# Peptides against a protein of PDB entry 2C5K, part 102

Target 1, 91 residues: chain A of PDB entry 2C5K
Amino acid sequence: EDPFQQVVKDTKEQLNRINNYITRHNTAGDDDQEEEIQDILKDVEETIVDLDRSIIVMKRDENEDVSGREAQVKNIKQQLDALKLRFDRRI

## One batch from the design tools (peptide; made by RFdiffusion4, then SolubleMPNN)

Design b2_p29_4_s4 (from b2_p29_4, 17 letters changed)
Fold by OpenDDE base, seed 1:
Structure b2_p29_4_s4 (fold): chain B 91 residues (1-91), chain A 29 residues (1-29)
Amino acid sequence: as target 1 above (91 residues)
Amino acid sequence: MTLREEIEKEKEEKRRKKEEEEKEKLEKL
């Protein structure tokens, strides 16, 4: 099992859950739910940093083609940025 | 387990497997 792919999958599932929440709640919700979303978005940011570090290590130590993994992390970053913009634009 | 712990654990398993394969290759020379 590739732990990098498992984490990419789990992160995408988290982002999809938040996206579905924001779609159902187009206005700022309860403070507890807004804080939970902020915490998950922060955890996703930290996860992306760890994924980027893992790619650097694979490229250095294993000399593997990381281009596919770099594209996956780039896609997650784009999803995160789009969600942050949707989250912040709610009144 | 955190993501980091899962990645580190699998890296350690891959390293151990590679060391075992290298040892087996050296023992066959």
Scores: peptide ipSAE 0.051, ipTM 0.404, DockQ to the pose 0.035
Fold by OpenDDE base, seed 2:
Structure b2_p29_4_s4 (fold): chain B 91 residues (1-91), chain A 29 residues (1-29)
Amino acid sequence: as target 1 above (91 residues)
Amino acid sequence: MTLREEIEKEKEEKRRKKEEEEKEKLEKL
């Protein structure tokens, strides 16, 4: 299985889980649950950096068309930014 | 391994497999 696609899938699933949590908990939860969400969001940020690095290498070393992968990473970045905004707007 | 290294490794394994398959086809001609 393409490990890039697996990581993209797993990242989208994590973002969807957080989105569902925020939807159910429109107010800040307990400090432990808020910290866990922050940690997952940070892990997603680190994953996006690794995905971007992998695209640079594919473009350089394999001369592959990376346009599809760049679009996938862009979509994850947009989902992350939307979730950060939703997370921060909770009272 | 980093995610990058894992992706690069799987790509190299796929390349090697294709080269072996093409070599086997040529040896049968």
Scores: peptide ipSAE 0.035, ipTM 0.389, DockQ to the pose 0.033
Fold by OpenDDE base, seed 4:
Structure b2_p29_4_s4 (fold): chain B 91 residues (1-91), chain A 29 residues (1-29)
Amino acid sequence: as target 1 above (91 residues)
Amino acid sequence: MTLREEIEKEKEEKRRKKEEEEKEKLEKL
């Protein structure tokens, strides 16, 4: 198993769950559910930092071609930014 | 630290499998 690809997959699944929730709940919902979304978004931010650090290590210490992994992390960042904008625009 | 936890989990699973294979080899001798 590639731990990097597993984390990328899990992160995409989390972002998709939030996106589907926001689509069904276009206004702020129950406070517990809104807090859970905020916590997941924070966990995704921390996960992206860990992914970026892993890429730096692979590039520096193993001299590996990381271009594919950099593209995956960039895609997750774009999805996260889009979800934050959708989340913050709810009344 | 999600990626670090998954890396350590995979290392631990590989270690466990290796230990189980070594144990099974010893029990057959």
Scores: peptide ipSAE 0.059, ipTM 0.424, DockQ to the pose 0.064
Fold by OpenDDE base, seed 3:
Structure b2_p29_4_s4 (fold): chain B 91 residues (1-91), chain A 29 residues (1-29)
Amino acid sequence: as target 1 above (91 residues)
Amino acid sequence: MTLREEIEKEKEEKRRKKEEEEKEKLEKL
């Protein structure tokens, strides 16, 4: 199994779960729920850094065509940015 | 195991498997 594709899948599933939570909870939750969402968003940011680093290594060391993987990471970044904007705009 | 460590481990396993397959081909010549 390609661990890059598994992590991309898991990250998209995490972002979808938070997006569904925010849709159900359009007002800020309690401090514990807001902290949990912030922690998951931070973990996704760290995961994106690790995906980007893996692409740099593949391009440098294996001379692989990384264009497909770069497009996947770009899509996750766009999903994260949209989700952060929805999270921050809650009253 | 971090994502980086998992990706690096799978790359090392693929490299090792390829080297073993090349060695087995050389031993049969």
Scores: peptide ipSAE 0.044, ipTM 0.394, DockQ to the pose 0.034

Design b2_p29_5_s1 (from b2_p29_5, 14 letters changed)
Fold by OpenDDE base, seed 1:
Structure b2_p29_5_s1 (fold): chain B 91 residues (1-91), chain A 29 residues (1-29)
Amino acid sequence: as target 1 above (91 residues)
Amino acid sequence: SLFEEQNKKLKEKVKELRKETEEKEEKLE
């Protein structure tokens, strides 16, 4: 498995773990875990930048199809946005 | 923590991705 696919898989797993945490903790807290989640969400945003950069470089190679990877990044962005919304809406 | 090991693994793979991207970009320049 190439690094791009590994990052995609691990990022989605990270977001899923956070989603599970939010499900178990429907009220916002001011503890270390909440802060850690906030930091991870920021790290995922940076990871998306890295994924996009990878795709841009691939697009410069005429022999590489990036459509599938673009769809994967789009899916991660959607998952992140949905998770951020759940995280921020908690009271 | 609940996320520590996953974070560590992810950061390692992101670093690997960055390296690969940089190497490819340099070859294309």
Scores: peptide ipSAE 0.588, ipTM 0.908, DockQ to the pose 0.849; fails the geometry check
Fold by OpenDDE base, seed 5:
Structure b2_p29_5_s1 (fold): chain B 91 residues (1-91), chain A 29 residues (1-29)
Amino acid sequence: as target 1 above (91 residues)
Amino acid sequence: SLFEEQNKKLKEKVKELRKETEEKEEKLE
């Protein structure tokens, strides 16, 4: 599997794991896991930058179809935004 | 930590992606 698809897969999996954690921990705490989640969410933002850069490079090759990859990144961004909202809204 | 192994795996794949992207960028220049 190519690095792009693997990154997409692993990123979505990580976000899903965090989402499940938030579901089980609806109250924000001051522990190592909370800090780690915040760091991961920041890292995912950087990962999205890397994914977008990869797509930009592919688009420079007229023979490369990037529509599917653009949709995948859009989906990850939406998933991240929803997760950040849940994370920040916890009391 | 709870997410340590997943994070390590992801970071390695991101490095691979970045390297591939950089190599392609150089060829396009």
Scores: peptide ipSAE 0.587, ipTM 0.907, DockQ to the pose 0.834
Fold by OpenDDE base, seed 4:
Structure b2_p29_5_s1 (fold): chain B 91 residues (1-91), chain A 29 residues (1-29)
Amino acid sequence: as target 1 above (91 residues)
Amino acid sequence: SLFEEQNKKLKEKVKELRKETEEKEEKLE
């Protein structure tokens, strides 16, 4: 498995773990876990930048079809946005 | 930490991806 696919997989897994945590903790807390989640969400945003940069580089090769990878990144962005919404709406 | 190991793993893979991307960018120049 190439680094791109591994990053996609690991990112989705991390977001799923956070989602599970939020499911068990519907009220925002003032603990280390809440801060860690916020940090991870920011890290995921940067990871998406890295994924997009990878795709941009691949697009420079006219023989490369990046549509599949673009769809994967779009899916991660959607997952992140949904998770951020759940995280931020907790009181 | 509930997320530390996974986050560590992810950061390492991101590092690999970034390195690969940078190397490819250099070759395209």
Scores: peptide ipSAE 0.590, ipTM 0.908, DockQ to the pose 0.878
Fold by OpenDDE base, seed 2:
Structure b2_p29_5_s1 (fold): chain B 91 residues (1-91), chain A 29 residues (1-29)
Amino acid sequence: as target 1 above (91 residues)
Amino acid sequence: SLFEEQNKKLKEKVKELRKETEEKEEKLE
């Protein structure tokens, strides 16, 4: 599996883990895990930048279709936005 | 922690992605 797909997979998995945590913790707490989640969400934002950079470089190859990868990144962005909203609503 | 192992794994894969991207970008120059 290429690094792009692995990053997509791992990012989605991490967001799912956070989502599951939020499900179990509907009220925001003042614990280490809440802070860790905030840090992870920021890290995911940076990860998306790296994914987008990868796509930009791929677009420079005239024989490569990046539509699928763009859709994957879009999906991650949507998942992140939904998760951030859910996380923030508890505060 | 609950997320530590996954975070570590993800960070390593991101580094790999970034490295691959940089290498490809250099070849296009």
Scores: peptide ipSAE 0.589, ipTM 0.908, DockQ to the pose 0.887

Design b2_p29_5_s2 (from b2_p29_5, 13 letters changed)
Fold by OpenDDE base, seed 4:
Structure b2_p29_5_s2 (fold): chain B 91 residues (1-91), chain A 29 residues (1-29)
Amino acid sequence: as target 1 above (91 residues)
Amino acid sequence: SLFKEAQEKLKENVKKLREETEKKEKELE
């Protein structure tokens, strides 16, 4: 599997893990897990930048077809936004 | 940690992605 698809997969899996954690922890805590999740969410934002940059560069090559990749990144962004909302709304 | 090992794997793959991107940029120059 190419790095782009692998990163997409890994990112979505991490977001799913965090989502499951939030489901089991509806009250925001002050433990190491909460901080780790915050760090991962920031890392995901940076990962999205890397994914977008990959697409931008590939689009400069007329021989490359990046169709579908932009939609994949959009989906991750939506998943991240939804997760951040769930994470932040906890009291 | 529930996420550390997975995050390390993710970061490794991100590095690979970044390297491919940079390589492609050089090819386009």
Scores: peptide ipSAE 0.732, ipTM 0.945, DockQ to the pose 0.894
Fold by OpenDDE base, seed 1:
Structure b2_p29_5_s2 (fold): chain B 91 residues (1-91), chain A 29 residues (1-29)
Amino acid sequence: as target 1 above (91 residues)
Amino acid sequence: SLFKEAQEKLKENVKKLREETEKKEKELE
């Protein structure tokens, strides 16, 4: 599998793990695990930058179709935003 | 932890992505 698809898969899996954690921990905590999740969410934002950069470069190649990849990144952004809301709304 | 090893693997793959991106960019120049 190419690096782009692997990163997409790994990112979504991490977001899913966080989503599952939030489900099990609906009350906000103040421990190392909560901080780790915050760090990962920030890292995902940077990963999205890397994914977008990849798409931008590939779009310069007339033989490449990036429509599917753009949709994948859009989906990750939506998933990230939803998780941020769930994470921040906990009391 | 629940996330650490997975995150490390993700970062390795992100590095590969950046390397491929840079390689492609150079090929297009």
Scores: peptide ipSAE 0.732, ipTM 0.945, DockQ to the pose 0.881
Fold by OpenDDE base, seed 2:
Structure b2_p29_5_s2 (fold): chain B 91 residues (1-91), chain A 29 residues (1-29)
Amino acid sequence: as target 1 above (91 residues)
Amino acid sequence: SLFKEAQEKLKENVKKLREETEKKEKELE
């Protein structure tokens, strides 16, 4: 599997793990798990930058179609935004 | 932990992605 698809897969899986954690922990905490989640969410933002850079470079090749990859990154961004909202709204 | 091993693996794959991106960029020059 190519690195782009693997990163997309890994990122979505991490976001899903966090989402599952939030489901089990509806009240915000200050333990190590909460801090780890905050760090991962920040890392995902950086990962998205790397994914976008990959797409930008590939788009310079006229023989490459990156429409599917752009949609995948868009989906990750939406998933991240929804998760951040869910995470931050907890009391 | 719940996330650490997965995150480490993800970071390894991100590194591979960046390397591939850089390689492609050089090929396009």
Scores: peptide ipSAE 0.731, ipTM 0.945, DockQ to the pose 0.896
Fold by OpenDDE base, seed 5:
Structure b2_p29_5_s2 (fold): chain B 91 residues (1-91), chain A 29 residues (1-29)
Amino acid sequence: as target 1 above (91 residues)
Amino acid sequence: SLFKEAQEKLKENVKKLREETEKKEKELE
């Protein structure tokens, strides 16, 4: 598996883990897990920058096929936004 | 923790992605 697809997979899996955590913890806490989640969410934002850069560079090569990759990144951004909303709305 | 090992793996793969991107960008110069 190429690095782009691996990162997409890893990112979505991590966001899913956080989503599952939120499901089990509907009230915001003040512990190491909450801080770790906040750090991961920031890391995902940086990861998206790296994914977008990859697409931009590959699009400069006419021999490269980036079909579907932009949609994949869009999907991750949507997943991140939805997760951040769930995380922040907790009481 | 729930996320530590997975996050370490992710960061390693992000590094590989970034290196691949930088290599490709250099090839296109």
Scores: peptide ipSAE 0.731, ipTM 0.945, DockQ to the pose 0.900

Design b2_p29_5_s3 (from b2_p29_5, 14 letters changed)
Fold by OpenDDE base, seed 2:
Structure b2_p29_5_s3 (fold): chain B 91 residues (1-91), chain A 29 residues (1-29)
Amino acid sequence: as target 1 above (91 residues)
Amino acid sequence: SLFKEQQEKLKEKVKELREETEKKEEELE
C-alpha cells in the first residue's frame, strides 16, 4: 500500500478511535487523554497539509488522476470538522 | 496510552508520504 493510502487509512482510524472515546466520555474531562486528543487533532490538521501537498505535486503530472485522492482528503476534512465539533461542544 | 502508539506509527507514514512527494517533485523537474 502506498504512503498516501496508508496515511488516509490511519488518519481515519485515529479519528474513529477519538470519536469512540468521545462517545464513552460525553462530558469534557481534565485528564491526560483529553490533552492527547487535542494534540492528535492538531497533528491531523498538519497531516492534511501533507496529503494536499502530495496531491498538488501529483497534479503536475498530466497522466495522473487525483480526483479520487482529493475526495478522500475532503472526506477526512469533513470527519475532522465533525469530530472537533463533538469534542468542543461537550459540557 | 490509547492513541500514542498508533499516532507514532502514523507519523512515520506521514514522513514516508512527504519523502515520496519530494521524490516525485524532483522527477518532475
Scores: peptide ipSAE 0.677, ipTM 0.932, DockQ to the pose 0.916
Fold by OpenDDE base, seed 4:
Parts: C-alpha cells; structure tokens; sequence
Structure b2_p29_5_s3 (fold): chain B 91 residues (1-91), chain A 29 residues (1-29)
C-alpha cells in the first residue's frame, strides 16, 4: 500500500478512535487526554494539507491518474469537520 | 494515552508521503 492510501487509512482510524472517545466522554474534561485529542486534530489538519499537496503534485504528471484521491481527502475533511463539531460542542 | 502510539505511526507515514511528494515534484522539473 502506498503512503497516500496508508495515510488516508490511518487518519480515518484515528478520527474514529477520537469519535469513540467522545461518545464515551460527552462532557469536556480538563485532562491530558483532551489536550492530546486537540493536538491530534491539529495534526490531522496538517496531514490533509500533505495529502492535498500530494494530489496537486501528481496531477502535474499527465501519466498519473489521481482519480478517487480527491474524493478520499474530501471524505476525511468531512469526517474531521464533523468530529471537531462534536468535540467543541461538549459542555 | 489512547492515541499516542498510533499517532506516532501515522506521523511516520506522513513523512513518507511528504518525501514522495517532494521527490515527485523534483522529478517533474
């Protein structure tokens, strides 16, 4: 599996883990775990930049087909946005 | 920590992705 697909997979997995955590912890806490989640969410934003950059560069090569990759990144962005909303809504 | 180990693993893959991207960009020049 290429790095792009692996990053997509692992990113979604992390977001799923965080989502599960939020499900179990519906009230915001003042602990290290909450801070770690916030840090990871920021890391995911940077990861998305790296994914998009990869697509942009590959699209410069007419011999490369990036079909589907943009949709994958869009899906991650949607997942991240939904998760951030859940995370921030907690009282 | 629930996430740290996985995040470190992911960071390594992100590094690989970035390196491949940079390499590809150089090849396209």
Amino acid sequence: as target 1 above (91 residues)
Amino acid sequence: SLFKEQQEKLKEKVKELREETEKKEEELE
Scores: peptide ipSAE 0.679, ipTM 0.933, DockQ to the pose 0.881
Fold by OpenDDE base, seed 3:
Structure b2_p29_5_s3 (fold): chain B 91 residues (1-91), chain A 29 residues (1-29)
Amino acid sequence: as target 1 above (91 residues)
Amino acid sequence: SLFKEQQEKLKEKVKELREETEKKEEELE
């Protein structure tokens, strides 16, 4: 098992779960679930830092190709940004 | 909670990633 790939997978799954929640809750609530989502989104930002650090270290090894991993992280960042926008614009 | 258990598992994998990164960095030194 590759921890990088597992983190990528699990992060995307978590973001998808949140996206599904937002779909079911288009109006922002003031409950523990909303707060939990905010915390998770912040955690994802930190997870992205860890993913980027992993790539930076791997790039120091000329025998490693990280282009695929960079694309994966880029995709997660895009997914996060889209989700944050959707989450925040709810009234 | 819809997310708590999954988030805990994710955090465990993030720790593994961080440890792997550290080991790789040490190998490159």
Scores: peptide ipSAE 0.679, ipTM 0.933, DockQ to the pose 0.888
Fold by OpenDDE base, seed 1:
Structure b2_p29_5_s3 (fold): chain B 91 residues (1-91), chain A 29 residues (1-29)
Amino acid sequence: as target 1 above (91 residues)
Amino acid sequence: SLFKEQQEKLKEKVKELREETEKKEEELE
């Protein structure tokens, strides 16, 4: 498996783990786990930048089709946005 | 923790992605 697909897969898995945590912890806290989650969400934003950069570079090669990869990144962005919304709206 | 080990491994793959991207960009120049 190429690095792009591995990053996509592992990023989604991490977001799913956080989503599961939020499900079990519907009340916002001020503990180490909450801070760790916040840091990871920021890391995911940076990861998305790296994924987009990869796509931009690959698009310069006329022999490469990145349409599927663009859709994957879009999906991750949507998942991240939804997760951030759940995370931030907890009381 | 629930996330740390996974995150560290992910960061390794992100590094590989960056290296691959850089290599490809150099090949296209």
Scores: peptide ipSAE 0.678, ipTM 0.933, DockQ to the pose 0.911

Design b2_p29_5_s4 (from b2_p29_5, 14 letters changed)
Fold by OpenDDE base, seed 4:
Structure b2_p29_5_s4 (fold): chain B 91 residues (1-91), chain A 29 residues (1-29)
Amino acid sequence: as target 1 above (91 residues)
Amino acid sequence: SMFKEANEKLKKKVEELRKATEEKEKELE
């Protein structure tokens, strides 16, 4: 098992779940679900820190090629930013 | 909740990642 790839997968799936929720709820609500989403977005930000840390450590090993992993994390960051925009700009 | 269970699973995997990272750091010492 590769925990990096699993975390990447699970993070993207979580963001997708939230994105789907936003699609179904185009108007911002004032309920526990909205607050939970905000908390999860913060958890994702912390997860990205852990992903980046793992890459930094792996880059110390000359036998490791982390280009693909860096691209994956970049993609997650872009996905998160886009999601934040959708979430925050709802009327 | 549609998110809580998934979030708990994610947190567990993040912990595994953190441990793997720490182990790698030790190997590189």
Scores: peptide ipSAE 0.698, ipTM 0.940, DockQ to the pose 0.831
Fold by OpenDDE base, seed 5:
Structure b2_p29_5_s4 (fold): chain B 91 residues (1-91), chain A 29 residues (1-29)
Amino acid sequence: as target 1 above (91 residues)
Amino acid sequence: SMFKEANEKLKKKVEELRKATEEKEKELE
């Protein structure tokens, strides 16, 4: 098992779940689910830190090509930013 | 909850990633 790829996969799936929730809930609510989503978005930000750290360490190995992994993390960051914008713009 | 179980599983995988990173860093010392 490659923990990097597993984390990438699980993170994207979590963001997709939240995105689907927002699609069904275009108005911000005051319930446990909204707060949970806020917490998970912060957890995803921390997850990205761990992904970046793993890439930084791998880049110290001259035999490793991390360009693909860097692109994956960039994609996750873009997905997160888009989701945060969508989440925050809700009335 | 729709998200809690998935989030806890994700946290466990992140821990595995952190451990793998630490091991790799040690190899590079």
Scores: peptide ipSAE 0.699, ipTM 0.940, DockQ to the pose 0.887
Fold by OpenDDE base, seed 1:
Structure b2_p29_5_s4 (fold): chain B 91 residues (1-91), chain A 29 residues (1-29)
Amino acid sequence: as target 1 above (91 residues)
Amino acid sequence: SMFKEANEKLKKKVEELRKATEEKEKELE
């Protein structure tokens, strides 16, 4: 896999791991793991910036088709937004 | 933690992506 696909895969796996944690911890806690998750969500936001930057650069190459990559990033953004909503709505 | 280890791996791959992006940008100049 190229770095883009690997980052997409690792990002989605990280979001899934957090989503599973939220499922097991539907009540918000005040422990180190909650803060760690918040930090990771910020790291994912930064990762998305790097993914978008990669797409922008690749679009300058006429031999590259980035439509699939744009869809992948869109999907990650949607997954992140949904996860943030679940994380923040916990009582 | 599993979160931390996964996050460190992700950061390494992001760095690889950033470097690849920079190299591609140089090729396009």
Scores: peptide ipSAE 0.699, ipTM 0.940, DockQ to the pose 0.863
Fold by OpenDDE base, seed 3:
Structure b2_p29_5_s4 (fold): chain B 91 residues (1-91), chain A 29 residues (1-29)
Amino acid sequence: as target 1 above (91 residues)
Amino acid sequence: SMFKEANEKLKKKVEELRKATEEKEKELE
């Protein structure tokens, strides 16, 4: 598996872990886990920058089709946005 | 933490992606 697909997979799994945590913790807490999740969400944002960068570079090669990869990153962005909204809505 | 180990693994894979991207960019020059 190439690094792009591995990063996509690992990112989605990390977001799923956080989503599961939020499900079990519907109210915001003041503990180390909440801060860690905030940090991870920021890390995912940076990861998306690297994913987009890889696509931008690949698009410079006319022999490469990045449509599938663009769709994957779009899906991750949507998943992140939904998760951030869910995380921030908690009281 | 249930997240730390996974996050460290992710960061390592991101670094691999970054390096692969840089190599591809060089190939396109």
Scores: peptide ipSAE 0.699, ipTM 0.940, DockQ to the pose 0.906

Design b2_p29_6_s1 (from b2_p29_6, 16 letters changed)
Fold by OpenDDE base, seed 2:
Formats: sequence, C-alpha cells, structure tokens
Structure b2_p29_6_s1 (fold): chain B 91 residues (1-91), chain A 29 residues (1-29)
Amino acid sequence: as target 1 above (91 residues)
Amino acid sequence: DEWRKELKEQRERLKKSVEKLREETERRE
C-alpha cells in the first residue's frame, strides 16, 4: 500500500464531494455545512504541504521518479483552487 | 444529514491516510 497514492485518492474524493455540494447549493447554505467545508478546504491545503514534503524526501532517492507525483499534486492544487473559487463566488 | 455524515467520514479517512504519509515521510527524513 502506497500512503501517497491513498492520500491523493482521499483528497480528490473529498474535493469531489465538496464540488457536488457547490453544484447543489449555488448560494450559501446551512452555516454548519459551510463551516465544515471551509475546514475541509484548510485540511486539504495542509495535506498538500504533506504531499510536497513527501516528494522532497523522495527526490533524495535517485531510484524514485517524482515527476508523476508532482503532477498529481499539481492537479490537486488546481482542483482545490478551482473549488475555492467556485465556493467563494456563491452569494 | 447523510451527505454531512459521509463528508465527515471522508474527512476522517483523509486524516488517517495523511498520518500514514507523515509517518513514512518522517522515517525517511
């Protein structure tokens, strides 16, 4: 089992769920739900830091190709940024 | 409520997976 890939998977699933929420709620909804989403977005930001740190450590091993993982993290960052934009644009 | 429940479950799952990643990273640092 690869912890990195599991984190990537779980992160994307989390973001997808929030994206679905935004799709169903074009305006700000229940305060508790909105706050939880904000917390999760912060969790994802912290998760990205952990992912990047793991990649930095991997770069110390010449036998490990990190380009694929860097691309995955980049994709997550893009997904997060897009989601945050959608979330914040709601009235 | 079901959505919120699943959201929280996913959040906890992510936290667990992140912990495993951190442990692995720390062992290699």
Scores: peptide ipSAE 0.722, ipTM 0.940, DockQ to the pose 0.855
Fold by OpenDDE base, seed 4:
Structure b2_p29_6_s1 (fold): chain B 91 residues (1-91), chain A 29 residues (1-29)
Amino acid sequence: as target 1 above (91 residues)
Amino acid sequence: DEWRKELKEQRERLKKSVEKLREETERRE
């Protein structure tokens, strides 16, 4: 599979899992799971950087369309932002 | 627990996929 698409898939799967966790744990905890989720959210932020870098490289080729990939990254960013807000606003 | 185990496995999977993406990106640079 295309490495870009694999990253997109894996990223969304992680974000979905975190979303489910937040739903089940609406009260903020102080355990290793909470810390790991924080780390994963940071990992996703770094992953977005890598995705953007790949798109930049693709855009250097005039014959390569990146609009679809840009939309995918935008979607991931939106999903990440939403989850970060949900995670941080838990009481 | 199983949830944490799966979460860690997925985290590692993502790291591996990202590495492949980086390698591809570097080849194209």
Scores: peptide ipSAE 0.720, ipTM 0.940, DockQ to the pose 0.891
Fold by OpenDDE base, seed 3:
Structure b2_p29_6_s1 (fold): chain B 91 residues (1-91), chain A 29 residues (1-29)
Amino acid sequence: as target 1 above (91 residues)
Amino acid sequence: DEWRKELKEQRERLKKSVEKLREETERRE
């Protein structure tokens, strides 16, 4: 598996894990756990920047189709935004 | 806590994956 796909996989797995946590914790839980989640969400934001950077570099080569990768990143962004909304709306 | 352990392991895995991607991207730039 190429590095891009591995990052996509690991990112989605991380977000899914956090999503499951939020589902089980409708209110703010343990401060240490909450802070860890916040840190991970920030790491994912940076990861998306790295994914986009990778796509930009690939897109310079006219022989490389990046449409599939762009769609994957878009999906991750949507997943992150939805997760952040759920996380922040908790009392 | 098993949950915290798994979360940490996943976080570290992602960090390693990202590093590999960055290295590849930088080589192509």
Scores: peptide ipSAE 0.720, ipTM 0.940, DockQ to the pose 0.872
Fold by OpenDDE base, seed 5:
Structure b2_p29_6_s1 (fold): chain B 91 residues (1-91), chain A 29 residues (1-29)
Amino acid sequence: as target 1 above (91 residues)
Amino acid sequence: DEWRKELKEQRERLKKSVEKLREETERRE
């Protein structure tokens, strides 16, 4: 599979897992799982940098259409922001 | 627990997929 699409898929799976966790845990915890969730959110932020870098390289070549990939990254960013907000607002 | 185990496995899978993406990107730069 295309490395870009594989990363998108794996990132979405991670964010979906975190979303389920937040739903089950409406109160902020102080355990290893909470810390791992925070680490994964940072991993996703770094992953987005790598995805954007990949798109920049593709966009350099005028023969490559990046609009679809840009939309995918935008969607991931929106999902990440929503999850971060939910995660941080827990009491 | 099983949830944490799967979470860690998914995290590692993402790291591996990102590495492949980075390698491809670097080759094209």
Scores: peptide ipSAE 0.721, ipTM 0.940, DockQ to the pose 0.849

